# Ledger of designs, part 40: peptides against a protein of PDB entry 5OK6

Target 1, 215 residues: chain A of PDB entry 5OK6
Amino acid sequence: ELPGLDSQWRQIENGESGRERPLRAGESWFLVEKHWYKQWEAYVQGGDQDSSTFPGCINNATLFQDEINWRLKEGLVEGEDYVLLPAAAWHYLVSWYGLEHGQPPIERKVIELPNIQKVEVYPVELLLVRHNDLGKSHTVQFSHTDSIGLVLRTARERFLVEPQEDTRLWAKNSEGSLDRLYDTHITVLDAALETGQLIIMETRKKDGTWPSAQL

## One batch from the design tools (peptide; made by RFdiffusion4, then SolubleMPNN)

Design b1_p12_8_s3 (from b1_p12_8, 6 letters changed)
Fold by OpenDDE base, seed 5:
Structure b1_p12_8_s3 (fold): chain B 215 residues (1-215), chain A 12 residues (1-12)
Amino acid sequence: as target 1 above (215 residues)
Amino acid sequence: GEFAKIYEEFNK
């Protein structure tokens, strides 16, 4: 059963615990399609529970580019295409109105960037490859706040690199050349890595030389 | 393609 309209409004549109509450790193927030949310707002602000403005089940279909991997469309904008709700508020709406059958929630994490907290709607998808087999790739998502060291460790894990093997990373830049990622302590953001970017893991030869030394 | 070029560079 739906709570009173005023109660719904206060629970969701709240500066302390609702839509307007402060962001905190590590928290989960959820995307709600903008048109549905606006209809919900109109419904609860209208004051008539029997109004024709009843929003029905939450349906984020227009935010997805596919129903296989449930990836978001590119270029979605907060406030235009979707609104962000903290976990508690999202769960209230789902409990009240339901979520379209078969559709997963769109959960995202708050990250801390220099001088700002942000819900990371689009993590960076990197294409990880080995220098000697570029045709076999692993697409892995990373936060902008993840270190290059984590990218390297992840690449080693995905390609089952043994501990005794020495590896390092290169990024293919927009000019088509390779930039060596020397500092593993900087973040994905600091390195300006972007979704779809090719990251090449170079493995040191048994003779102690690097394949790239032959360039 | 571009992948082949990179591969070639690392395997010279």
Scores: peptide ipSAE 0.046, ipTM 0.757, DockQ to the pose 0.207
Fold by OpenDDE base, seed 4:
Structure b1_p12_8_s3 (fold): chain B 215 residues (1-215), chain A 12 residues (1-12)
Amino acid sequence: as target 1 above (215 residues)
Amino acid sequence: GEFAKIYEEFNK
C-alpha cells in the first residue's frame, strides 16, 4: 500500500534517510533513473494520488549498457542521468512502486576520498593477467580506496598462486610501457589505475630471478 | 624471454 504523497516526499527527500542525508563511508546507496525520479517527484508534489503522473515501477533500463552483466553505461552523470538514494529510501521506493522485473538494484558504496565522501558509482575494473599467460584474464572490480596490496592478493587468489610463490604487479600505462607498482600500500586512486587497465602479475622464478630482469 | 613478449605486444 502506498503511503500518502506527503509522507512519501518526506521519507525520500527530507527524512532521516533521505536523499540529502550526509554520506557515510561504507554505506550503500542506490541509483534511480532520473526520468523516473522526476516523474515520482511530479506525482507526489501534485497532491493527487489518482493523477496520471503516477510513475509506475522503477525502471533503470536506460542506465545499463547490457542486461546480461548489468554493467552501467559509461559517462552517466548524477543529477542528469540518475539520482542517488540511501538504502532506506531506495527500499521504500521499491516497496511502494516495485522494480522492473529482472532488473537488479544498482547498489554502490560510499567511499572516503582524501577530502570528500563520494558514492563510488564507477569502481575501477582491472584486467588481471599473469606475465606468462596474457590470454587468460580476470576482470575484477576494485574501489579507488583499495590498496595495491589488495589488488595483488586478489590476483594471487584468482590465479591460485601458491603461498611460497613470490609475485609483484605491473601496470600497462597509456604509452604501452609497464610501470612497476612498487608501493603496495598506496591506493588504486593514488596509483592512478583506470578501468580497463591491464595489470600484470609477475611471478618470481624458482631460481630467484624475475622474468622482467630479462627485458 | 616471456616477459619481453609483453613489451613486444605493447609496442606493436
Scores: peptide ipSAE 0.040, ipTM 0.741, DockQ to the pose 0.559
Fold by OpenDDE base, seed 1:
Structure b1_p12_8_s3 (fold): chain B 215 residues (1-215), chain A 12 residues (1-12)
Amino acid sequence: as target 1 above (215 residues)
Amino acid sequence: GEFAKIYEEFNK
C-alpha cells in the first residue's frame, strides 16, 4: 500500500534527503523519465489517492536507445528529459510504484569537478587496442575524473600485459592522427577524451625501442 | 580499413 500523498512528496522532494539534497561525490543517483515524474507530481499534489492521475510503474523506455545493452540515448538533458533522484528516493519510488518489467535502473555516480559536483550521466567509453593488433578491442567505461594512469592500468589488465613490459598510450584524434598521452596524472576530461575514441597501448620492444620510434 | 594507417605506422 502506498504511503500518504503528502508523505510521498516530502520523502522524495525534501531538501535534506530528497531530490534537492546536495550532491556528494561517490554517491549513486538515478534517472527518472521526466513525463513519469511530472505525472507523479500531479498525482501527489492532487490530494486524491484514487485520482486518474496515478502514474503507474516507472517507465524509462524513452531514455534508452536499445533494450539489449540498455544504453542511454545521446543528448538527454536534465530537467527536460529526466530528473535525478538520490538512491534512497529512487528506491522508495520503485517500492511504491514498481519499475517497468525488464528495465534496469539507470544508476549514475556523482563526480567531483574542479568547482562543482555533478552526476555523471554520460561516462566516457573508450576503445582500447594494442599497437600490434588493432582489430581486437576492449570497450571500457571511464569517468571524466579518472586519470590517464587508470586508463593505462586498465588497458594493461585487459590485455594481460606482464609487469616487466613497459607500455604507454596514444589517442586517435579527430583528424585521424595520434596524440601521445604523456601525462598520466591528468584526467580523461583534461585530455579531452570522448566516447568512441580509440586509445592505443604501445608496448616497448625487447630491444628497448618503441614501435612508434620508426615513425 | 579504418585502422590500416595506424597499423602500418606502428608496424613498420
Scores: peptide ipSAE 0.049, ipTM 0.759, DockQ to the pose 0.206
Fold by OpenDDE base, seed 3:
Structure b1_p12_8_s3 (fold): chain B 215 residues (1-215), chain A 12 residues (1-12)
Amino acid sequence: as target 1 above (215 residues)
Amino acid sequence: GEFAKIYEEFNK
């Protein structure tokens, strides 16, 4: 069931509740492939519901790297490759036009950074390993706003580290060296951690010494 | 390799 063209435009583009609505931390927004959205705009602006400009169902296929994990392609740019819509607007479009069969929505969260709120399209996926068994890894997704402390706690949980064991983190930098993550209160963003980056959890020895101290 | 290098640093 499609509403009138003017109604569609107002609902989706309305500055108070639509595409241009202010971002709110924690809310979900959705990506829409840019060409589809532009086609929709042309359709509703044309004023003819029977126009050949009908956009059809939403199809974000070109935004995906693959149809197995449904990961986004790298380097997508807002306004060029996709448009961001708040949840309500997204759901309206899906209800009106449908979404390509089997294709998941591309949902992302609004995060609050020091001086700006933004939709986090690309959260950070870190590769977590233990210092003495680099062959066993856990890939975990984090927000840029998550603390290093959370990364450490997550690593401890994934590797089933007992509470009495003392651990700390290292990050492999672009130069191939290891940087100690001393401050656990800073964020993933502050630490400049990136997707695919190796994070090493070091466990203190029973004798009270750190394996890395041998360097 | 990448992992071997890191392992060596922590285990030498």
Scores: peptide ipSAE 0.045, ipTM 0.744, DockQ to the pose 0.208

Design b1_p12_8_s4 (from b1_p12_8, 5 letters changed)
Fold by OpenDDE base, seed 1:
Structure b1_p12_8_s4 (fold): chain B 215 residues (1-215), chain A 12 residues (1-12)
Amino acid sequence: as target 1 above (215 residues)
Amino acid sequence: GEFAKIYEEFNS
């Protein structure tokens, strides 16, 4: 049974635990398609539980570009295409109205940027490869706040690099050249890495030389 | 391109 309309509104929209609550790094927030949310608002503000404005189950179909990997469409804008709700609010709405059959929830994390917290709707997807075989790739998702060191560790793990092997990273830039990622302490954001960008892991030779040393 | 040349060097 649905809670009272006023109760729903307070639960979802109140400033303490609702949509307008402060963002905290590491928290999970969820995307809700804008039209559905506006319909819900109209419903609960109308005061009639039997109103024709009943929103039905949550349907985020228009936010997805595919129903296989459930990737988000590019260029979605908060407040225009979707609203963000904290986990508690999202789970309440799902329990009250349901989620369209087969659709996964769109969960995103709050990240800490230099001067602001933000829900990271579009993490960076990097294409990881080894220097000696560009044809074998691993697509891995990273936060803009993740370090280059984490990218390197992840690449080592995906390619099963043994601990005694030394590795380092290169990024293919927009000009088609390679940039060494010397500083492993900077973030993906600081390095200006973008989705789809090729990241090459170079492995040191047994003789102690680097394959790229001649460059 | 430059990338191809670099790749060739990486794999030489």
Scores: peptide ipSAE 0.062, ipTM 0.772, DockQ to the pose 0.134; fails the geometry check
Fold by OpenDDE base, seed 4:
Structure b1_p12_8_s4 (fold): chain B 215 residues (1-215), chain A 12 residues (1-12)
Amino acid sequence: as target 1 above (215 residues)
Amino acid sequence: GEFAKIYEEFNS
């Protein structure tokens, strides 16, 4: 059973716990397709529960580029393509209206950037490879706030690098050259890494030399 | 070397 229309509006749009609540780092927010949300708004604002404006199940299909990996389409814009709801509000809507069968929720995290909190809708997807085998990649998503050190650790884990092996990272830049990621303490954002960028993990040779030293 | 090949590939 759906709650009263006024109650729905208050739960979802309430400034204290709803759509307009302050962002807090680490919290989960969810994307809702804009047209559905607007339909819901019209429904609850209409004052008639039997209105033909009933929005039906939440369907975010138009936000996805595929139904296999459930990746978001590129270039989606908040307020135009989707709205963001805090977890509580999202769960209310799902409980009231349901989510399209088989469709996963689009959960994203609030991150703390230098001057603002933001729901990170698009984490940076990096292509991790080893220097000696560029054809074998691991695609991994990282927050803009993640450190280069985390990227390196992740690469080591994915490629099952043994603890005694020494590794370091390079990023392929837009010019086709490689930029050494010296400082592992800076963030993905600070390093200006971008989605789709190739990150090469170099492994030190047993003789103590680096493969890149041959350049 | 291996890195030389990488650079050659990327700069070709």
Scores: peptide ipSAE 0.085, ipTM 0.812, DockQ to the pose 0.544
Fold by OpenDDE base, seed 3:
Structure b1_p12_8_s4 (fold): chain B 215 residues (1-215), chain A 12 residues (1-12)
Amino acid sequence: as target 1 above (215 residues)
Amino acid sequence: GEFAKIYEEFNS
């Protein structure tokens, strides 16, 4: 059953273990629709468990682009559209109030960036293709912190490239030209790769030459 | 310019 209102507030908003706790890389956080959360705040701050301010079950419907793939809408802003909660707090709220039937939780991971930790709400979805067959693609999700090397390995795996075959990557830029991804040790973020971007895997020819080198 | 040509080549 529902805990006391003060207990709920303390559990969810506690700076040590709640919404305001420091981010830690690798942890799971969850999105909660902002209006619901504000309603919950009003409810627990009101001091009356029987008040008309009861928030009901968590409903994140407005955050989703569709109910098929359950992708987030683009351009959502923390503090305006949603609130981020650590896993423990999220699970408490779900336990207390429930989650709208059929909706998946919106789980995201904390990533380590050069100067800060952040919850990666929007990982990068890349469109992977081979240089000689641009019509056959694989869409794969990557973290901004993933290396270009991982992107390459993933592409090789998806296209069943044999270990002895040499491959390298190109990214189609906003101008429609190709940028060679020379350094495989930098991250997706460092390479400025974006969702929906076409990534071309080039395979070296048997004679040791690269198809692109013929130009 | 040259990179655009590469893309065209890959699309051929």
Scores: peptide ipSAE 0.090, ipTM 0.794, DockQ to the pose 0.147
Fold by OpenDDE base, seed 5:
Structure b1_p12_8_s4 (fold): chain B 215 residues (1-215), chain A 12 residues (1-12)
Amino acid sequence: as target 1 above (215 residues)
Amino acid sequence: GEFAKIYEEFNS
């Protein structure tokens, strides 16, 4: 059931609960491909529900680089490639117009950075490995606001490290060298970690020495 | 050592 065109506009674009509402940390927002959204705007602003400007199902196909993992294309820009809607507004549009068959919603979280709140469209995907077996990796997604400590704990969990084993992290830099991540309290953002970056978990030897000490 | 091998691999 489609509501009246004016009602649709008010529901989706209002400043209290719609597209223009303030961001709140932890909330889910959704990406909508810009051309579809503009078509919708034209439709509801036209005032004729039977208009040929009917936007049809939401189709975010152009935002995806693949239809296997449904990863977003790099370099997408808000306001140019997509618009962001809060969950309620997104669900209204989906209920009214549908979503392209087989296509997942593009859900993202609001994160709080020191000076701004934003929807984190591109979380960081890190490749986690152990120092003694670089061939076995776990790709894990992290928020820029996650601590290095969380990355370490996650690595420990994924590799089933025993509680008594001491571990620490290294990041492979662009020059091929390893940078130790000393401070576990800083964030992924602070550490300037990037998607695809190799993160090496070093495990302390039973004799109390570190494998890296022999460098 | 183990890390020496890692560096070698990364820089090869």
Scores: peptide ipSAE 0.080, ipTM 0.809, DockQ to the pose 0.594

## One batch from the design tools (peptide; made by RFdiffusion4, then SolubleMPNN)

Design b2_p13_1_s1 (from b2_p13_1, 7 letters changed)
Fold by OpenDDE base, seed 5:
Structure b2_p13_1_s1 (fold): chain B 215 residues (1-215), chain A 13 residues (1-13)
Amino acid sequence: as target 1 above (215 residues)
Amino acid sequence: KPSLEEILAASAA
């Protein structure tokens, strides 16, 4: 059974626990397709629960580019294509109206950047490869706030690199050349890494030399 | 000159 329309509005839109609440790093927020949300607003503001403005189930289909990996379309804009709700508000709406069958929620995390908190709608998907087999990649998502050190550790884990093996990273740039990622303490954002970018893990040879030293 | 990528791809770990 649906709560009263005024109660729904207050629960979802309030500035303390709803859509307008402050962002906190590490919290989960959810995307809701804009047209559905506007229909819901019209419904609850209309004051008639039996109104023809009933929004029906949440359907984010237009936000997805595919129904296999459920990836978002590129270039979506908050306030134009979707709204962001904190986890509690999202779960209320889902409980009241339902979510389209088979469609996953679009969950994203709040990240803390130097001057702002934001919901990271588009994390960075990197293609991790080994230097000697560029055709075998692991696609891994990283936050812009993740360190290059985490990228390196993740690559080592995915490729089952032994602890005694020494490794380092290269990024393939837009010009097709490779840039050495020397500083492992900077973030993915600081390194200007982008989705689809090839990250090459180089493994040191047993003789103590690097494969790249042949350049 | 070969690219770094070509050198790396041809090298053994």
Scores: peptide ipSAE 0.079, ipTM 0.727, DockQ to the pose 0.340
Fold by OpenDDE base, seed 2:
Structure b2_p13_1_s1 (fold): chain B 215 residues (1-215), chain A 13 residues (1-13)
Amino acid sequence: as target 1 above (215 residues)
Amino acid sequence: KPSLEEILAASAA
């Protein structure tokens, strides 16, 4: 059931629990297409529930580059292309207006960067491969705040590496050379890893030698 | 399929 217009406005725009609430690391926020949100604002601010400004169901179609993987378009800007809402506010809007059929919510997490909390709209997509078969890749999303250790563990899991096997990571840099990721405690951000970057997992040989040591 | 060794060799060239 659709609440009163003033109630909707207070619920969604309330500074403590709505759109303007402080970010907290680990919380989920959701993207709402800007034009829809502006239409909703006009509707609830107009004071007439029967007005021609009714926004209809939430439709984020213009934010997606595809309807298969539901990837966001690149270069979207907060406040121009979309609005961020906390989970509670998003769920209210969905309950009141619905979401376009078959369209998934665009959920993102608040991450803590060294100097700021931010909703991570664009996590890093890495291409994980094994040193001996670069043709078999796994694309995996990571937060900029995830450790290289997590990337390594994830690669091991995806490639079904046995616990007794020793592995390490290399990143293909912009110059086409490989940089070894020695420190597994630094973050994806600290390592300057980027979306589409090739990450190579090297597995130690049974004889204790590394494949790369022969180079 | 290219290997780590092939990539490293290409990077060194």
Scores: peptide ipSAE 0.073, ipTM 0.722, DockQ to the pose 0.120
Fold by OpenDDE base, seed 1:
Parts: sequence; structure tokens; C-alpha cells
Structure b2_p13_1_s1 (fold): chain B 215 residues (1-215), chain A 13 residues (1-13)
Amino acid sequence: as target 1 above (215 residues)
Amino acid sequence: KPSLEEILAASAA
């Protein structure tokens, strides 16, 4: 059963615990398609539970590129295409109205940037490969706030690199050349890594030389 | 399949 319209409005829009609450790093927020949300607002503000403005189930279909991988369309804008709700508010709306059958929630994390907290709607998808087998890639998502060190560790794990093996990373730049990622303490953001970018893990040879040193 | 060495060589040219 749906709560009273005023109760719904207060629960979702409450500045302390609702849509307007401060962002906190590590928290989960959810995307809601803007048209649905605006219809919901009109419904609960109208004061008539039997109104023709009833929003129905949440449907984020227009935000997805496809219904296979459920990837978001590129270039979506907060306040234009979607609104962000904290987990509690999202779960209330889902419990009250439902979510379109088979459609996954669009969950994103709050990240902390140098001067601001932000919901990271578009994590960076990197293509990880080995220097000697560029045809076998692992696509892995990273936060912009993740370190290059984490990217390296992740690559080592995915390729089952032994602890005693020494490895380092290269990034293929827009010009097609390779830039070595020397500093593992900088972030994905600092390194200006982007979705779809090729990251090459180089493994040191048994003789102690690097494959790239011959160039 | 191209190796790192091949890519680096091509980029240096």
C-alpha cells in the first residue's frame, strides 16, 4: 500500500535524508529517469491519490544503451536526463511503485574529489592486456579516484601473475603511442585515463631485462 | 598479434 502523498514527498525530498542530503564518500545513490520523477512529483503534489498523474512503475529504459549489458547511454546529464536519489529513497520508491520487470537498478557510488563529493555515474572502463598478447583483453571498471597501483594489482590478478614477477603499466594515448605510467600513486583521473583506453602490462624477463628496453 | 615492442617501435618512427 502506498503511503500518503505528503509522506511520500517528505520521505523522498527531505533535505536531511532524501534527495537533497549531503553526499558522503562510499555511499550508494541511484539514477531515476527524469520524466518519471517529474510525474511522481506532480502526482504527490497534486493531493489526489486517484489522479491520472499516477507515475506507474519506475522505468529507466531511456537511460540504457542496451538491455543486454545495461550500460548507460553516453552524455547523460543530471537534472536533464535523470535525478539522483540516496539508497533509502530509491528503495522506498521501488517498494511503492515497483521497477520495470527485468530492469536492473542503476547504482553508483559517491567519490571524493579534491574539492567536492560527486556521484560517479561513469566509472572508467579500461582494457587490460599483456605486452606479449594484445589480443586477449580484460575489461575492468575503475573509479577516477582509484590509483594506478590498483590498476596494476588488478591486471596482475586477472593475468595470474606470480608475486615474484615484476610488472609495470603503459597507456596507449590518443596519438597511438605508449606512455609509461611511472607513478603508481596518482589516480586514474590524474593520469587522464578514459573509458576504452588500452592499458598494457609489461612483465620483466627472467634475465632481468624489460621487453621494451630493446627499443 | 602485435607486441608491446612492435607498438613502441611504430610509435617511435
Scores: peptide ipSAE 0.071, ipTM 0.700, DockQ to the pose 0.119
Fold by OpenDDE base, seed 3:
Structure b2_p13_1_s1 (fold): chain B 215 residues (1-215), chain A 13 residues (1-13)
Amino acid sequence: as target 1 above (215 residues)
Amino acid sequence: KPSLEEILAASAA
């Protein structure tokens, strides 16, 4: 059963645990389609539980680019296309109104960036390949806060590289050239890596030379 | 299949 309208408003919008609460790194937040949320606001502010402004079940369909992988559309903007709710608030709304059948929740994590916390709506999806076979890729998601070292370790794991083999990374840039990722301590954000970007793992030869050195 | 060497060569040109 739905709680009172004032109780709903306080639970979802309160400054301590609601939509306006401070972001904390590692917490889960959820996206809610903006039009649905505005309809809910109008409903609970109207003061009539039997009004025609009832929002119905949560429907995030317009936020998805496909219903197979449930990937978000590109270029969605907070406050225009969606609102962000902390996990508790999201679960309240789902329990009260339901979620459209078949749709997964859109869960995202708070990450710590220099001087700011942010909900990472768009993690970076990289295409990992080996230098000698660009046709065999592993697509892997990374946080902007992940190190290049983690990307390298992940690539090594996916390609079953032996511990004794020496490897390094190259990124294909927007101009079509390759930039070597020398510093493995910087983040994906610092390296300005983007979704869909090709990351090439080069393996050192047994003779101690690098394949790229023969250019 | 294209290799790193081929891409790097093209980038250097």
Scores: peptide ipSAE 0.067, ipTM 0.714, DockQ to the pose 0.141

Design b2_p13_1_s2 (from b2_p13_1, 6 letters changed)
Fold by OpenDDE base, seed 2:
Structure b2_p13_1_s2 (fold): chain B 215 residues (1-215), chain A 13 residues (1-13)
Amino acid sequence: as target 1 above (215 residues)
Amino acid sequence: KPTLEEILAASAA
């Protein structure tokens, strides 16, 4: 059942718990397609529940580039293409209006960057490969705030590397050369890793030598 | 399939 229009407005737009609430690291926020949201605003601001401005179910279709992996289109801009809502507000809207059938919510996390908190709409998708078989890749999503250590651990897990095996990472740079990721404590952001970038996991040989050391 | 060694060699050239 739809609550009163004024109640809807307060719950979604309230600065303490709604759209304008402060960001907190680790919290989930959700994307809502801008046109739908504007239609909803018009509906609730109109004060007439029977008005022709009823927004219908939430439909974020225009934000997606595919319906298989439900990846977002590139270059979407907050306030132009979508609105960000905290989890509570999103769940209210979904409960009131529904979400388009088969369409997943677009959930994103608040991350802590050096000087700002931000909803990370576009996490980094890295292409993980092993040094001896570049044709077998795993695309894995990481936060810009994730450590290189996490990338390495994730690569080890995906490739079923045994705990006793020693591994290290290389990143293919824009010039086509490989850069060693020596410091595993720096973040994906600090390492300037980007979506689509090839990350090569090198495994140390049983003789204690590294494959790359022979070059 | 390309290997790390092949990539490193290409990068060094």
Scores: peptide ipSAE 0.055, ipTM 0.706, DockQ to the pose 0.119
Fold by OpenDDE base, seed 4:
Structure b2_p13_1_s2 (fold): chain B 215 residues (1-215), chain A 13 residues (1-13)
Amino acid sequence: as target 1 above (215 residues)
Amino acid sequence: KPTLEEILAASAA
């Protein structure tokens, strides 16, 4: 059931629990397609519940690049393409208007960067491979705030590396060369890793030598 | 299939 228009506005557009509330690390926020949201704003501001400005169900179709993996289009801009709502506000809108059939919610997490909290709309997608078989990749999403250590652990898990095997990471840089990721404590952001970047997990040989040392 | 060695070799060139 739809609440009153003023109630909708207050519930969604407020600084305490709505769109304007402060970001908190770890919280979930949701993307809403901008045109739909603007239509909703016009509707609730119009004061007539029977207005032709009724927004209908939430439809984020234009934000998606594909309907298989539901990846976002590249280059979407907050305030232009979408608005961000905290979980509570999102759930209210969904309960009131519904979400387009088959579309998943676009949930993103607030991350804490050195000087700012931000909803991480685009996590970093890394292509994880083994040094001896670059043709078999695992695409895994990481937060910019995730450590290289987590990337390494994730790679080990994906490739079913046994605990006793020693591994390390290399990143293929824009020049095509490999940069070794020595410090596992720095973040993905600190390492300047980018979406689509190839990350090579090197496994130490049984003889104790590294494959890369033979170069 | 390309290997680490091949990539590194290419990078060194």
Scores: peptide ipSAE 0.097, ipTM 0.722, DockQ to the pose 0.143
Fold by OpenDDE base, seed 3:
Structure b2_p13_1_s2 (fold): chain B 215 residues (1-215), chain A 13 residues (1-13)
Amino acid sequence: as target 1 above (215 residues)
Amino acid sequence: KPTLEEILAASAA
């Protein structure tokens, strides 16, 4: 059964545990389509549980670009396209109203940035390739807070690079040239890497020279 | 700054 309307409002909008609660790094938050959420607000504020303003089941269909990979559309904006809820609030709404059949929840993590916490709605998808074989690629997701060192280690693992082989990364920039990622301690954010960006792993030659050094 | 094509060419040399 649905809780009372006032109880629903307090549970979801409560400043301590609801939508307006402080973000905490590592916590899961969930996206709710804005129109559904506004309909829910109207319903619980109306004071009539039997009103025609009943929101029905949660349906985030308009937030997805496809129903195969369940990827989000690009350029979604918080407060315009969706609302963010902490895990507890999301699970309450799902238990009360249900989620559209076959549709996955849109779960995202809070990340710690230098001055703020943020729900990372769009992690960075990098296209990893080897310098000598562009035909074999691995698409891997990274947080903006992940280090370039992690990207390099991940690339080495995906390409089964042996421990004794020395490797380094290049990023293809908007001008079509390559920027070498010298500092492996900076983050994906610091390096300004973007989704869909090509990252080239260069492997050192047996003679100790780098392929790119011949330029 | 090298291009991808330049690195590929260098790797083949």
Scores: peptide ipSAE 0.116, ipTM 0.793, DockQ to the pose 0.547
Fold by OpenDDE base, seed 1:
Structure b2_p13_1_s2 (fold): chain B 215 residues (1-215), chain A 13 residues (1-13)
Amino acid sequence: as target 1 above (215 residues)
Amino acid sequence: KPTLEEILAASAA
């Protein structure tokens, strides 16, 4: 059974625990399609539980570009295409109204940027490859706040690099040349890495030389 | 700055 309309409004829109609550790094927030949310607002503000404005189950279909990998469309804008709700509010709405059958929740994390917290709606997807086998790629998602060191460790893990093997990263730039990622302490954001960008892991040769040094 | 093709060529040498 649905709670009272006023209770729903307070639970979801409450500034302490609802939509208006402060962002905290590491928290999970969820996207809700804007039109559904506006219909819900109209419903609960109308004061009639039997109103024709009943929103039905949550349906985020218009936010997805595909129903296989459930990737978001590019260029979605908060407040125009979707609203963000904290986990508690999201789970209440799902409990009350349901989620469209087979459709996954759109969960995102709060990240801490230098001056603000933000829900990271679009993590960076990097294409990881080895310098000697460009045909085998691993697509991996990273936060903009993740270090280049984490990207390197992840690449080593995916390619089963042994601890004694020395590796380093290169990024393919827009001109088609490679920029070496020297500083592993900077973030993906600082390095200006973008989704779809090719990252090449170079492995040091047994003779102690780097493949790229022979150029 | 090296290209992918250059690194591949160097690795094969």
Scores: peptide ipSAE 0.057, ipTM 0.722, DockQ to the pose 0.554

